# Peptides against a protein of PDB entry 7MKK, part 3

Target 1, 71 residues: chain A of PDB entry 7MKK
Amino acid sequence: SMKEKVKAKLVEIRKFVPFIRRVRIDFQDTLSKVQGHRLDALVNLLDREDVSMSSLNKIEVIIDKLRTRFN

## One batch from the design tools (peptide; aimed at target 1 Q35)

Design b1_p9_5_s4 (made by RFdiffusion4, then SolubleMPNN; from b1_p9_5 with D1S E9D)
Fold by OpenDDE base, seed 4:
Structure b1_p9_5_s4 (fold): chain B 71 residues (1-71), chain A 9 residues (1-9)
Amino acid sequence: as target 1 above (71 residues)
Amino acid sequence: SFLDELLED
């Protein structure tokens, strides 16, 4: 079911939460306040259970961009 | 949304 797919995708995306947190801290002085807030919100979003597949796909793109920019 | 803003360029 789509619900099962979302749950599986969420588990995979959550593997990157430590990375996102690390970016937030390591680049705290470089990031603007709004950028920092957005990263915090992203982590908070991934702690939720009511995240859509569409959102998870967008988050995956964001993570890829973060990996490119900060690694 | 904030997700859309993070995706900008």
Scores: peptide ipSAE 0.079, ipTM 0.699, DockQ to the pose 0.937
OpenDDE base, seeds 1, 2, 3, 5: peptide ipSAE 0.077, 0.075, 0.072, 0.075; ipTM 0.695, 0.699, 0.725, 0.696; seed 3 fails the geometry check

Design b1_p9_6 (made by RFdiffusion4)
Pose (drawn by RFdiffusion4):
Structure b1_p9_6 (pose): chain A 71 residues (1-71), chain P 9 residues (1-9)
Amino acid sequence: as target 1 above (71 residues)
Amino acid sequence: EIDWISEIF
């Protein structure tokens, strides 16, 4: 059943791509280069679909961790 | 890749 379980989470979780993109730009002045890069690669990854469930779970937490360290 | 991305903060 997992097969789809992914698609669903990716759909909900892609609503944050604009939020991440904003965080990267507004605070390019606050964060390191390696934070800028990893935030981009995060966007690039959320744009694919060969995305593991084990990584989406790690992505939900990396997002909860920036809904509160920023915003 | 995701482990590397997880070290953002």

Design b1_p9_6_s1 (made by RFdiffusion4, then SolubleMPNN; from b1_p9_6, 3 letters changed)
Fold by OpenDDE base, seed 1:
Structure b1_p9_6_s1 (fold): chain B 71 residues (1-71), chain A 9 residues (1-9)
Amino acid sequence: as target 1 above (71 residues)
Amino acid sequence: LIDEISSIF
């Protein structure tokens, strides 16, 4: 079901939360205030249980961009 | 919110 797929994808995406937190801290002086705030919001969003598949797909793209830029 | 986050870069 879609519900099960969402739960499974959320589990996979959450594996990158430590990475996102690390980017936020390691590059705090380089990131703009808005970028830092958005990374904080991203981590907080992934702590929720009501994230849609559409949102998770968008988050996956964001994480890919972070990985490309920050390794 | 997700749309705002998507515009991070």
Scores: peptide ipSAE 0.244, ipTM 0.828, DockQ to the pose 0.907
OpenDDE base, seeds 2, 3, 4, 5: peptide ipSAE 0.241, 0.242, 0.243, 0.243; ipTM 0.826, 0.828, 0.828, 0.828

Design b1_p9_6_s2 (made by RFdiffusion4, then SolubleMPNN; from b1_p9_6 with E1L W4E)
Fold by OpenDDE base, seed 1:
Structure b1_p9_6_s2 (fold): chain B 71 residues (1-71), chain A 9 residues (1-9)
Amino acid sequence: as target 1 above (71 residues)
Amino acid sequence: LIDEISEIF
């Protein structure tokens, strides 16, 4: 079901939360305030249980961009 | 929110 797929996707994406937190801290001085706030919001979003598949797919793209730029 | 987050870079 879509519900089970969402849960599985969320589990996989949450594996990158420590990475996102690390980027936020390690590059705090080079990130704009807006960028920092958006990274914080991203982590907070991944703590939620009501994230849609559409949102998770967008988050996956964001994480790919972070990985490309920050390791 | 997700749309704003998508604009990080």
Scores: peptide ipSAE 0.265, ipTM 0.843, DockQ to the pose 0.906
OpenDDE base, seeds 2, 3, 4, 5: peptide ipSAE 0.262, 0.262, 0.261, 0.261; ipTM 0.841, 0.841, 0.840, 0.840

Design b1_p9_6_s3 (made by RFdiffusion4, then SolubleMPNN; from b1_p9_6, 4 letters changed)
Fold by OpenDDE base, seed 5:
Structure b1_p9_6_s3 (fold): chain B 71 residues (1-71), chain A 9 residues (1-9)
Amino acid sequence: as target 1 above (71 residues)
Amino acid sequence: LIDEIASIF
C-alpha cells in the first residue's frame, strides 16, 4: 500500500538525520540564518509521521544537494 | 514548509 511505501521511505530518509544535524553544526557560521533555520525545520519535519510521499521525495533531493555540497 | 526548505540550495 501507499501507506507502507511512505513508512519505508521515511525510515530510509531518517538515516540521514545525523548527517543533516552535522551539516547544521559544522557549517553554522557559514550558513545564513535563514539556511540554518531551514535545516532545523528539516530535521524537525523528519521527526513527524505524517509526511507525504511527495514531501519525502523533495527531502531526498534536498539531502542529495547537501551531500554534494557538504560531503 | 517543504517548498521553503527545498530552496536552501
Scores: peptide ipSAE 0.285, ipTM 0.845, DockQ to the pose 0.861
OpenDDE base, seeds 1, 2, 3, 4: peptide ipSAE 0.284, 0.275, 0.282, 0.282; ipTM 0.843, 0.840, 0.843, 0.843

Design b1_p9_7 (made by RFdiffusion4)
Pose (drawn by RFdiffusion4):
Structure b1_p9_7 (pose): chain A 71 residues (1-71), chain P 9 residues (1-9)
Amino acid sequence: as target 1 above (71 residues)
Amino acid sequence: EPDFSDLFD
């Protein structure tokens, strides 16, 4: 059943891509290079679909962690 | 796949 279980989570979690992109631009002045990079690769990854469930769970928490460090 | 666990530590 997991097959799909992914698609669903990716759909919901893709609503944060603009939020991430914002965080990366507004605070390019606040964050390191290596933080800028990994934030970009995060966007690039959320744009694919060969995405593991185990990585989407890591991404939900990585989002919860920036909905509160910023914003 | 890249790991981001430390990104906001």

Design b1_p9_7_s1 (made by RFdiffusion4, then SolubleMPNN; from b1_p9_7 with F8L)
Fold by OpenDDE base, seed 3:
Structure b1_p9_7_s1 (fold): chain B 71 residues (1-71), chain A 9 residues (1-9)
Amino acid sequence: as target 1 above (71 residues)
Amino acid sequence: EPDFSDLLD
Protein backbone atom coordinates (compact mmCIF):
# COMPACT_ATOMS: atom_id res chain seq x y z
CA SER B 1 0.00 0.00 0.00
CA MET B 2 0.96 3.64 -0.39
CA LYS B 3 0.95 4.00 3.39
CA GLU B 4 3.54 1.25 3.76
CA LYS B 5 5.64 2.73 0.94
CA VAL B 6 5.65 6.13 2.62
CA LYS B 7 6.69 4.60 5.94
CA ALA B 8 9.55 2.72 4.28
CA LYS B 9 10.71 5.82 2.36
CA LEU B 10 10.59 7.93 5.51
CA VAL B 11 12.80 5.42 7.34
CA GLU B 12 15.36 5.58 4.53
CA ILE B 13 15.37 9.38 4.27
CA ARG B 14 15.72 9.78 8.04
CA LYS B 15 19.10 8.05 7.79
CA PHE B 16 20.39 11.32 6.29
CA VAL B 17 19.25 13.55 9.16
CA PRO B 18 22.70 13.51 10.83
CA PHE B 19 24.23 14.50 7.47
CA ILE B 20 21.83 17.42 7.03
CA ARG B 21 22.56 18.60 10.57
CA ARG B 22 26.28 18.43 9.82
CA VAL B 23 25.89 20.58 6.69
CA ARG B 24 23.82 23.10 8.65
CA ILE B 25 26.52 23.48 11.31
CA ASP B 26 29.62 23.28 9.08
CA PHE B 27 28.35 25.99 6.73
CA GLN B 28 26.49 28.09 9.27
CA ASP B 29 28.67 31.15 8.59
CA THR B 30 28.19 30.84 4.82
CA LEU B 31 24.43 30.26 4.87
CA SER B 32 22.03 33.17 4.95
CA LYS B 33 19.53 33.33 7.78
CA VAL B 34 16.83 32.14 5.38
CA GLN B 35 18.95 29.24 4.11
CA GLY B 36 19.77 28.12 7.62
CA HIS B 37 16.13 28.26 8.58
CA ARG B 38 15.17 26.15 5.57
CA LEU B 39 17.67 23.43 6.50
CA ASP B 40 16.33 23.45 10.05
CA ALA B 41 12.81 23.17 8.71
CA LEU B 42 13.87 20.25 6.52
CA VAL B 43 15.12 18.32 9.56
CA ASN B 44 11.96 19.17 11.49
CA LEU B 45 9.79 17.99 8.61
CA LEU B 46 11.44 14.56 8.73
CA ASP B 47 10.39 14.20 12.38
CA ARG B 48 6.74 14.25 11.32
CA GLU B 49 4.58 11.19 10.61
CA ASP B 50 2.31 12.81 8.01
CA VAL B 51 4.86 13.54 5.25
CA SER B 52 3.66 12.71 1.72
CA MET B 53 5.54 10.63 -0.83
CA SER B 54 5.82 13.73 -3.04
CA SER B 55 7.50 15.64 -0.24
CA LEU B 56 9.85 12.76 0.50
CA ASN B 57 10.89 12.58 -3.16
CA LYS B 58 11.64 16.31 -3.18
CA ILE B 59 13.67 15.95 0.01
CA GLU B 60 15.64 13.11 -1.58
CA VAL B 61 16.62 15.40 -4.47
CA ILE B 62 17.78 18.07 -2.04
CA ILE B 63 19.85 15.52 -0.11
CA ASP B 64 21.45 14.32 -3.36
CA LYS B 65 22.44 17.88 -4.24
CA LEU B 66 23.88 18.42 -0.76
CA ARG B 67 25.88 15.20 -1.04
CA THR B 68 27.30 16.33 -4.37
CA ARG B 69 28.40 19.75 -3.13
CA PHE B 70 29.35 19.00 0.47
CA ASN B 71 33.10 18.93 1.07
CA GLU A 1 32.18 26.81 -0.10
CA PRO A 2 28.99 25.56 -1.75
CA ASP A 3 26.13 27.80 -2.83
CA PHE A 4 22.82 26.52 -1.44
CA SER A 5 20.61 29.09 -3.16
CA ASP A 6 19.49 26.56 -5.79
CA LEU A 7 19.07 23.70 -3.30
CA LEU A 8 16.46 25.18 -1.00
CA ASP A 9 12.91 25.82 -2.16
Scores: peptide ipSAE 0.112, ipTM 0.721, DockQ to the pose 0.106
OpenDDE base, seeds 1, 2, 4, 5: peptide ipSAE 0.097, 0.106, 0.110, 0.108; ipTM 0.714, 0.717, 0.722, 0.723

Design b1_p9_7_s2 (made by RFdiffusion4, then SolubleMPNN; from b1_p9_7 with F8L D9S)
Fold by OpenDDE base, seed 4:
Order: C-alpha cells, then structure tokens, then sequence
Structure b1_p9_7_s2 (fold): chain B 71 residues (1-71), chain A 9 residues (1-9)
C-alpha cells in the first residue's frame, strides 16, 4: 500500500537526520537565521508521521544536494 | 560562507 511505501521511505530518509543535524551544528556560526531555521524545520518535519510521499521525494532531493556539498 | 537558500527553498 501507499501507506507502507511512505513508512518505508520515511525510515530511509530518517537515516540522514544525524547528517542534517551535523551540518546545522558545523555551520551554525555562518548560517543565517533563515538557513538555520530551514534545517531545523527539515529535521522537525522528519519527526512527523504524516509526511506525504511527495514531500519525502522532495526531501530526498534536498538531502542529495546537501550530501554533494557537505559530504 | 555556505549558502543553502537554493537547496532548502
């Protein structure tokens, strides 16, 4: 079911939460308030259970971009 | 300095 697929995708995406948190911490002093807030919001979003597949796919792209820039 | 604007918009 789509619900099961969403749950599976969420589990996979959540594996990158520590990475996102590390980026937030490592660059905290150079991030603007908006940038910091966006990273915080991203982590908070991944704590939710009601995230759509569309949102998860977008988040996956964002994480890929972050990984490209910040390893 | 890092710029995340385009990545996180």
Amino acid sequence: as target 1 above (71 residues)
Amino acid sequence: EPDFSDLLS
Scores: peptide ipSAE 0.130, ipTM 0.736, DockQ to the pose 0.113
OpenDDE base, seeds 1, 2, 3, 5: peptide ipSAE 0.126, 0.122, 0.129, 0.124; ipTM 0.740, 0.739, 0.734, 0.733

Design b1_p9_8 (made by RFdiffusion4)
Pose (drawn by RFdiffusion4):
Structure b1_p9_8 (pose): chain A 71 residues (1-71), chain P 9 residues (1-9)
Amino acid sequence: as target 1 above (71 residues)
Amino acid sequence: EDFLADFEE
């Protein structure tokens, strides 16, 4: 049943791509290079679909962690 | 601090 269980989460979790993209730009002046890079690769990854469930769970948390360190 | 420490590219 997991097969799909992914697609669903990726759908919901893709609503934050603009939010991340904003965080990267507004605060390019606040964050390191390696934080800018990993934040981009995060966007690039959320744009694919060969995405593991084990990674989407790591993404939900990384996102909860930037809904509160910024915003 | 590195908030993306758990991120695997």

Design b1_p9_8_s1 (made by RFdiffusion4, then SolubleMPNN; from b1_p9_8, 4 letters changed)
Fold by OpenDDE base, seed 5:
Order: C-alpha cells, then sequence, then structure tokens
Structure b1_p9_8_s1 (fold): chain B 71 residues (1-71), chain A 9 residues (1-9)
C-alpha cells in the first residue's frame, strides 16, 4: 500500500539524519541564519510520521544536494 | 516551510 511505501521511504531517509545534523554543526558559521534554520526544520520534519510521499521525494533531492556539496 | 530552496554553498 501507499502507506507502507511511505513508511519504508521514511525509514530510508531517516538514515541521513545524523549526516544532516553534522552539516548543520560543521557549517554553522558559514551558513546563513535562514539556511541553518531550514536544516533544523528538515531534521524536525523527519521526526514526523505524517509526511507525504511527495514531500519525501523532495527531501531525497535535498539530501542528494547536501551530500554533493558537503560530502 | 520552503526547505533549503536557496542553499547554494
Amino acid sequence: as target 1 above (71 residues)
Amino acid sequence: EDILSDLEL
């Protein structure tokens, strides 16, 4: 079901939460305040269970960009 | 919230 697919996708994306937190810390002095806030918001969003598949797909793209730019 | 739309670094 779509619900099961969302749960599975969320589990996979949550594997990158430690990475996102590391980016937030390591580049805190380089990132703008708004960018830092957005990273915090991203982590908080991934704590939720009511995230749509559409949102998860967008988050995956964001994480890919972070991985490319910040290792 | 518009998450990281302008992250360029």
Scores: peptide ipSAE 0.272, ipTM 0.833, DockQ to the pose 0.202
OpenDDE base, seeds 1, 2, 3, 4: peptide ipSAE 0.263, 0.271, 0.272, 0.245; ipTM 0.833, 0.837, 0.836, 0.821

Design b1_p9_8_s2 (made by RFdiffusion4, then SolubleMPNN; from b1_p9_8, 4 letters changed)
Fold by OpenDDE base, seed 1:
Structure b1_p9_8_s2 (fold): chain B 71 residues (1-71), chain A 9 residues (1-9)
Amino acid sequence: as target 1 above (71 residues)
Amino acid sequence: EDILSDFTP
């Protein structure tokens, strides 16, 4: 079901929360205010259980971009 | 708030 797929994807995406937190701290002086705020919000979003598949797909793209830029 | 719409790292 879609619900099961969302839950599975959320579990996988949550594996990157430590990475997102690390980027936020290590590059705090490089990130704009809006970028920093969005990273904070992103971490908070991933702590929720009501995240949509659409949101998770967008978050995956963001994480891929972060990985490309910040390793 | 749409935190994902125009996020660019």
Scores: peptide ipSAE 0.121, ipTM 0.753, DockQ to the pose 0.142
OpenDDE base, seeds 2, 3, 4, 5: peptide ipSAE 0.112, 0.098, 0.094, 0.105; ipTM 0.748, 0.743, 0.736, 0.745

Design b1_p9_8_s3 (made by RFdiffusion4, then SolubleMPNN; from b1_p9_8, 5 letters changed)
Fold by OpenDDE base, seed 2:
Structure b1_p9_8_s3 (fold): chain B 71 residues (1-71), chain A 9 residues (1-9)
Amino acid sequence: as target 1 above (71 residues)
Amino acid sequence: EDILSSLEL
């Protein structure tokens, strides 16, 4: 079901929360306040249980970009 | 807020 797919994707994406937090901390002085806030918001979003598949797909793209830029 | 639409990273 779609609900089960969402749950599975959320579990996989949450594996990158520690990475996102490290980017936020390690690059705090080089990121703009807006960028820092967005990273914080991204982590907070992934703590929620009502995230849509559409949102998760977009988040996955963002994480891919972060991984490319911040390894 | 819709952080995904404007996240420039």
Scores: peptide ipSAE 0.264, ipTM 0.833, DockQ to the pose 0.148
OpenDDE base, seeds 1, 3, 4, 5: peptide ipSAE 0.262, 0.260, 0.262, 0.255; ipTM 0.833, 0.831, 0.833, 0.830; seed 3 fails the geometry check

Design b1_p9_8_s4 (made by RFdiffusion4, then SolubleMPNN; from b1_p9_8 with F3I A5S)
Fold by OpenDDE base, seed 1:
Structure b1_p9_8_s4 (fold): chain B 71 residues (1-71), chain A 9 residues (1-9)
Amino acid sequence: as target 1 above (71 residues)
Amino acid sequence: EDILSDFEE
């Protein structure tokens, strides 16, 4: 089911939460206030159980971009 | 709030 797929995707994306937190901390001085706030909000979003597949796919792209930029 | 907007491009 779509619900099962979403839950599986969410479990995989949540593995990157420590990375997102690390970017937020290590690059705090170079991030804009808006970017910092949105990274915090992104982590909070991934704590939820009602995230859509569309959102999770977007988040995956964001994580890939973060990995490229901040490694 | 559009949490993802700054990172989509």
Scores: peptide ipSAE 0.099, ipTM 0.738, DockQ to the pose 0.201
OpenDDE base, seeds 2, 3, 4, 5: peptide ipSAE 0.096, 0.094, 0.099, 0.089; ipTM 0.726, 0.724, 0.736, 0.722

## One batch from the design tools (peptide; aimed at target 1 I59)

Design b1_p10_1 (made by RFdiffusion4)
Pose (drawn by RFdiffusion4):
Structure b1_p10_1 (pose): chain A 71 residues (1-71), chain P 10 residues (1-10)
Amino acid sequence: as target 1 above (71 residues)
Amino acid sequence: SEIDYISEIF
């Protein structure tokens, strides 16, 4: 059943791509280069679909971690 | 991995 379980989460979890792109731009002045890079690769990844469930769970937390360190 | 690399953002 997992097969699809992914698609669903990727749909919901993609609503944050604009939020992340905002965080990367507004605070390019606050964060390191390697933080800017990994934030971009995060966007590039969320744009694909060969995305593991085990990575989406790591992405939900990372996002909870930036809804509160910023915003 | 790519995600492990991304997980070290903070």

Design b1_p10_1_s1 (made by RFdiffusion4, then SolubleMPNN; from b1_p10_1, 3 letters changed)
Fold by OpenDDE base, seed 3:
Structure b1_p10_1_s1 (fold): chain B 71 residues (1-71), chain A 10 residues (1-10)
Amino acid sequence: as target 1 above (71 residues)
Amino acid sequence: SLIDEISSIF
């Protein structure tokens, strides 16, 4: 079901939370305040259980961009 | 939305 797919996708995306946290801290001085705030919001969003598949797909793109730019 | 704002990080 779609519900099961969402849960599975969320589990996979959450594996990158430590990476996102490290980017936020390690590059705090080079990130703008708004960029830092948005990274914090991203981590907080991934802590929720009501994230849609559409949002998860967008988050996956964001993580790919972070991985490309920050290692 | 929040996700759209986050998507505009870079």
Scores: peptide ipSAE 0.383, ipTM 0.873, DockQ to the pose 0.907
OpenDDE base, seeds 1, 2, 4, 5: peptide ipSAE 0.378, 0.380, 0.380, 0.380; ipTM 0.870, 0.871, 0.871, 0.871

Design b1_p10_1_s2 (made by RFdiffusion4, then SolubleMPNN; from b1_p10_1 with E2L Y5E)
Fold by OpenDDE base, seed 5:
Order: structure tokens, then C-alpha cells, then sequence
Structure b1_p10_1_s2 (fold): chain B 71 residues (1-71), chain A 10 residues (1-10)
């Protein structure tokens, strides 16, 4: 079901939470205040269980961009 | 929405 697919995708994306947290910390001095706040919000969002598939797809793109810039 | 705002990180 769609619900099961969402849960599975959320599990996979959550594997990157430690990475996102590290980017936020390691590059705090490089990131703008707005960028830092958005990363904090991203981590908080991934703690929720009611994230939509559309949101998860957008988050996947964000993570890809972070990986490109920050390894 | 929150996700749209977050998507504007870069």
C-alpha cells in the first residue's frame, strides 16, 4: 500500500539524519542563519511519522544536494 | 509549507 511505501521510504531517509546533523554542526560557521534553521527544521520534520510521500521525495532531493556539497 | 521552505536551503 501507499502507506507502507511511505513508511519504508521514511526509514531509508532517516538513515541520513546523522549526516544532516553533522552538516549542521560542522558547517555552522559557513552556513547562513537561514540555512542552519532550515537544516534544523529538516531534522525535526524527519522525527515525525506523518510525513507525506511528496514531502519525502522533496527531502530526498535536498539530501542529494547536501551530499553533493558536503560529501 | 514547511517542506517548501526547507527546499530553499540552497
Amino acid sequence: as target 1 above (71 residues)
Amino acid sequence: SLIDEISEIF
Scores: peptide ipSAE 0.449, ipTM 0.892, DockQ to the pose 0.878
OpenDDE base, seeds 1, 2, 3, 4: peptide ipSAE 0.448, 0.445, 0.442, 0.448; ipTM 0.892, 0.891, 0.891, 0.892

Design b1_p10_1_s3 (made by RFdiffusion4, then SolubleMPNN; from b1_p10_1 with Y5E E8S)
Fold by OpenDDE base, seed 1:
Structure b1_p10_1_s3 (fold): chain B 71 residues (1-71), chain A 10 residues (1-10)
Amino acid sequence: as target 1 above (71 residues)
Amino acid sequence: SEIDEISSIF
């Protein structure tokens, strides 16, 4: 089911939460306030259980961009 | 939306 697919995708994406947290902390001095807020919001979003597949796919793209820029 | 704002991070 789509519900089970979302759960599986969420588990995979959550593997990057420690990385996102490290970017937020390690680059806090170079990130703008808005960028910092958005990283915090991203982590908080991934703690929720009501994230859609479309959102998870967008988050995957965001993480790819973070990985490219921040190692 | 929330995800669209986050997507505009860079």
Scores: peptide ipSAE 0.690, ipTM 0.938, DockQ to the pose 0.873
OpenDDE base, seeds 2, 3, 4, 5: peptide ipSAE 0.689, 0.688, 0.689, 0.688; ipTM 0.938, 0.938, 0.938, 0.938

Design b1_p10_1_s4 (made by RFdiffusion4, then SolubleMPNN; from b1_p10_1, 3 letters changed)
Fold by OpenDDE base, seed 2:
Structure b1_p10_1_s4 (fold): chain B 71 residues (1-71), chain A 10 residues (1-10)
Amino acid sequence: as target 1 above (71 residues)
Amino acid sequence: SLIDEISKIF
């Protein structure tokens, strides 16, 4: 079901939360204030259980961009 | 939306 797929994808995406937190802190002086805020918001969003598949797909793209730019 | 705003990081 879509519900189970969402839960499974959320578990996989959450594996990148430590990476996102590291980017936020390690590059705080390089990132703009708004970029830092958006990273904080991203982490907070992933703490929720009501994230849609559409949002998770967009988050996956964001993480790919972060990985390309920061490691 | 929130996710669209977050997506503007870069």
Scores: peptide ipSAE 0.726, ipTM 0.944, DockQ to the pose 0.911
OpenDDE base, seeds 1, 3, 4, 5: peptide ipSAE 0.725, 0.724, 0.724, 0.724; ipTM 0.944, 0.944, 0.944, 0.944

Design b1_p10_2 (made by RFdiffusion4)
Pose (drawn by RFdiffusion4):
Structure b1_p10_2 (pose): chain A 71 residues (1-71), chain P 10 residues (1-10)
Amino acid sequence: as target 1 above (71 residues)
Amino acid sequence: DEEILDELLE
């Protein structure tokens, strides 16, 4: 059943791509280079679909951790 | 990619 279980989460989670893109631009002045890079690779990855469930769960937390460190 | 995600969890 997991097969799909992924698609669903990716769909809901992709609503944060604009939010992350904002965080990366507004605060390019606040964050490191390696933070800028990883934040981009995060967007690039959320744009694919060969994405593991185990990574989406890592991404949900990483998003909860930016909804509160910024915003 | 998983390495980057682990680093972002820090």

Design b1_p10_2_s1 (made by RFdiffusion4, then SolubleMPNN; from b1_p10_2 with D1M E2D)
Fold by OpenDDE base, seed 4:
Structure b1_p10_2_s1 (fold): chain B 71 residues (1-71), chain A 10 residues (1-10)
Amino acid sequence: as target 1 above (71 residues)
Amino acid sequence: MDEILDELLE
């Protein structure tokens, strides 16, 4: 079902939470206050169970951008 | 929720 697909994608995206947390800490001095707050909010969003497939697809693109920029 | 994601995509 769509609900099962969302749950499976959320499990896969949550594997990158430790990476997002590392980017937030390792680059704290180079990130703007706004960028740092947005990364914190992204981690908090991934702790939720009510995340849409649309939001998960956007988060995947964000993670790919972070991987390209921050290793 | 969508505003935070859109702001990170900019």
Scores: peptide ipSAE 0.069, ipTM 0.689, DockQ to the pose 0.879
OpenDDE base, seeds 1, 2, 3, 5: peptide ipSAE 0.064, 0.065, 0.066, 0.064; ipTM 0.706, 0.687, 0.685, 0.685

Design b1_p10_2_s2 (made by RFdiffusion4, then SolubleMPNN; from b1_p10_2, 3 letters changed)
Fold by OpenDDE base, seed 3:
Structure b1_p10_2_s2 (fold): chain B 71 residues (1-71), chain A 10 residues (1-10)
Amino acid sequence: as target 1 above (71 residues)
Amino acid sequence: MDEILDELLK
């Protein structure tokens, strides 16, 4: 079902939460207050159970951009 | 960085 696909995608994307948290800490002094807040908001969003497939697809693109710059 | 973070708020 669509609900099962969303749950599976959320499990896969949550594997990157430790990476996002690490970027937030390692670059805390380089990031603007707004940038830091946006990374915090991304982590908080991934802790929710009511995330849509559309949001998860957008988050995947953002994580790929983060990996390109910080990995 | 700003460009990545602007995508976060869309």
Scores: peptide ipSAE 0.072, ipTM 0.708, DockQ to the pose 0.190
OpenDDE base, seeds 1, 2, 4, 5: peptide ipSAE 0.070, 0.063, 0.066, 0.062; ipTM 0.707, 0.679, 0.683, 0.675

Design b1_p10_2_s3 (made by RFdiffusion4, then SolubleMPNN; from b1_p10_2, 3 letters changed)
Fold by OpenDDE base, seed 5:
Structure b1_p10_2_s3 (fold): chain B 71 residues (1-71), chain A 10 residues (1-10)
Amino acid sequence: as target 1 above (71 residues)
Amino acid sequence: MDDILDELLE
């Protein structure tokens, strides 16, 4: 079902939470206040269960951008 | 929720 696909995608995206947290810490002094807040908000969003497939696809693009910029 | 994602994509 679509619900099962969303759940599976959320499990895969959550594997990157440790990476996002590491970027937030390692680059804390380089990141603007806005960028730091955005990373914190991203981690908090991934703690939720009510995330849509559309939102998960956007988060995947964000993670790919973070990987390109920060490792 | 979507507003935060759009901000992160900037």
Scores: peptide ipSAE 0.069, ipTM 0.697, DockQ to the pose 0.763
OpenDDE base, seeds 1, 2, 3, 4: peptide ipSAE 0.067, 0.065, 0.069, 0.068; ipTM 0.703, 0.696, 0.694, 0.695

Design b1_p10_2_s4 (made by RFdiffusion4, then SolubleMPNN; from b1_p10_2 with D1F E2D)
Fold by OpenDDE base, seed 1:
Structure b1_p10_2_s4 (fold): chain B 71 residues (1-71), chain A 10 residues (1-10)
Amino acid sequence: as target 1 above (71 residues)
Amino acid sequence: FDEILDELLE
């Protein structure tokens, strides 16, 4: 079902939460308040259970871009 | 960062 797919996708995306947190910490002095807030919001979003597949797909793209720049 | 993170607002 779509619900099961969302849950599975959320589990996979959550594996990158430590990475996002690491980026937030490592670049905290470089990030603007807005950028920091957006990263915090991203982490907080992934802590939720009511995330849509559309949002998860967008988040995956964002994580891929973050990995390219901040690995 | 803004270019990357702006996608969350779309």
Scores: peptide ipSAE 0.122, ipTM 0.728, DockQ to the pose 0.224
OpenDDE base, seeds 2, 3, 4, 5: peptide ipSAE 0.117, 0.111, 0.117, 0.108; ipTM 0.725, 0.722, 0.725, 0.719

Design b1_p10_3 (made by RFdiffusion4)
Pose (drawn by RFdiffusion4):
Structure b1_p10_3 (pose): chain A 71 residues (1-71), chain P 10 residues (1-10)
Amino acid sequence: as target 1 above (71 residues)
Amino acid sequence: EEEEMLDALL
């Protein structure tokens, strides 16, 4: 059943790509380079579909971690 | 590599 279980989560979880992109631009002045990079690679990854479930769960937390460190 | 980057963000 997991096969699809992914697609669903990636759909919902792609609604934050604009949010991340905003965080990366508005606060380029606040965050490190290596934070800028990893935030970009995060966007680039959420744009693919060979994405593991185990990585999406890591990404939901990483998003909850930015919805509250910023915003 | 992608998992290591995601772990570093955690």

Design b1_p10_3_s1 (made by RFdiffusion4, then SolubleMPNN; from b1_p10_3, 5 letters changed; failed a check: near_copy:native)
Amino acid sequence: DEDAMLDSML

Design b1_p10_3_s2 (made by RFdiffusion4, then SolubleMPNN; from b1_p10_3, 5 letters changed; failed a check: near_copy:native)
Amino acid sequence: DEDALLDSLL

Design b1_p10_3_s3 (made by RFdiffusion4, then SolubleMPNN; from b1_p10_3, 3 letters changed; failed a check: near_copy:native)
Amino acid sequence: SEDEMLDSLL

Design b1_p10_3_s4 (made by RFdiffusion4, then SolubleMPNN; from b1_p10_3, 4 letters changed; failed a check: near_copy:native)
Amino acid sequence: DEDAMLDSLL

Design b1_p10_4 (made by RFdiffusion4)
Pose (drawn by RFdiffusion4):
Structure b1_p10_4 (pose): chain A 71 residues (1-71), chain P 10 residues (1-10)
Amino acid sequence: as target 1 above (71 residues)
Amino acid sequence: LDEDLEELFE
């Protein structure tokens, strides 16, 4: 059943790509380079579909952790 | 957050 279980989460979870992209630009003045990079690679990854469930769960938390460190 | 991002990209 998991097969799909992914697709669903990726759909919902892709609604934050603009949010992330905003965080990276508005606060390029606040955050490190290595934070800028990993935030980009995060966007690039959410753009693919060979994405593990185990990584999407890590991504939901990493997003909850920037809905509250910023915003 | 840096630690979680490092773990994601490991």

Design b1_p10_4_s1 (made by RFdiffusion4, then SolubleMPNN; from b1_p10_4, 5 letters changed)
Fold by OpenDDE base, seed 3:
Structure b1_p10_4_s1 (fold): chain B 71 residues (1-71), chain A 10 residues (1-10)
Amino acid sequence: as target 1 above (71 residues)
Amino acid sequence: LMDLLDELFS
């Protein structure tokens, strides 16, 4: 079911939460208030139980871009 | 990284 797929995808995406948290900490002094808030919001969103498949797909794209173009 | 964050959330 879609509900089962959402739960499974959420589990997989949450594996990247430590990575996102580390980026937030490592670049804290160089991030603007808006940029820092965006990373915090990303982590907070993944802590929720009611995240939609649409949101998870968008988050996956964001994480992929962070992983490939991180500098 | 800084430019990327602006792009990712736009």
Scores: peptide ipSAE 0.074, ipTM 0.720, DockQ to the pose 0.285
OpenDDE base, seeds 1, 2, 4, 5: peptide ipSAE 0.073, 0.074, 0.074, 0.072; ipTM 0.720, 0.717, 0.718, 0.718

Design b1_p10_4_s2 (made by RFdiffusion4, then SolubleMPNN; from b1_p10_4, 3 letters changed)
Fold by OpenDDE base, seed 1:
Structure b1_p10_4_s2 (fold): chain B 71 residues (1-71), chain A 10 residues (1-10)
Amino acid sequence: as target 1 above (71 residues)
Amino acid sequence: LDELLDELFS
């Protein structure tokens, strides 16, 4: 089911939460308020249990791009 | 980074 797929994808994406938190901290002084807020919101979103598949797909793309820029 | 985060919030 879609619900089952969402849960599985969420589990996988959550593995990158520590990475996102590290980016937020390492670049805290260079990020604008809005950028920092967006990263915080991203982490908070992944802490929820009711994230949609569409959101998870977008988040996955963002994480992939972050991983490319930050070793 | 702006472009990356805009993807989520747009």
Scores: peptide ipSAE 0.074, ipTM 0.705, DockQ to the pose 0.726
OpenDDE base, seeds 2, 3, 4, 5: peptide ipSAE 0.070, 0.063, 0.061, 0.062; ipTM 0.703, 0.707, 0.707, 0.710; seed 4 fails the geometry check

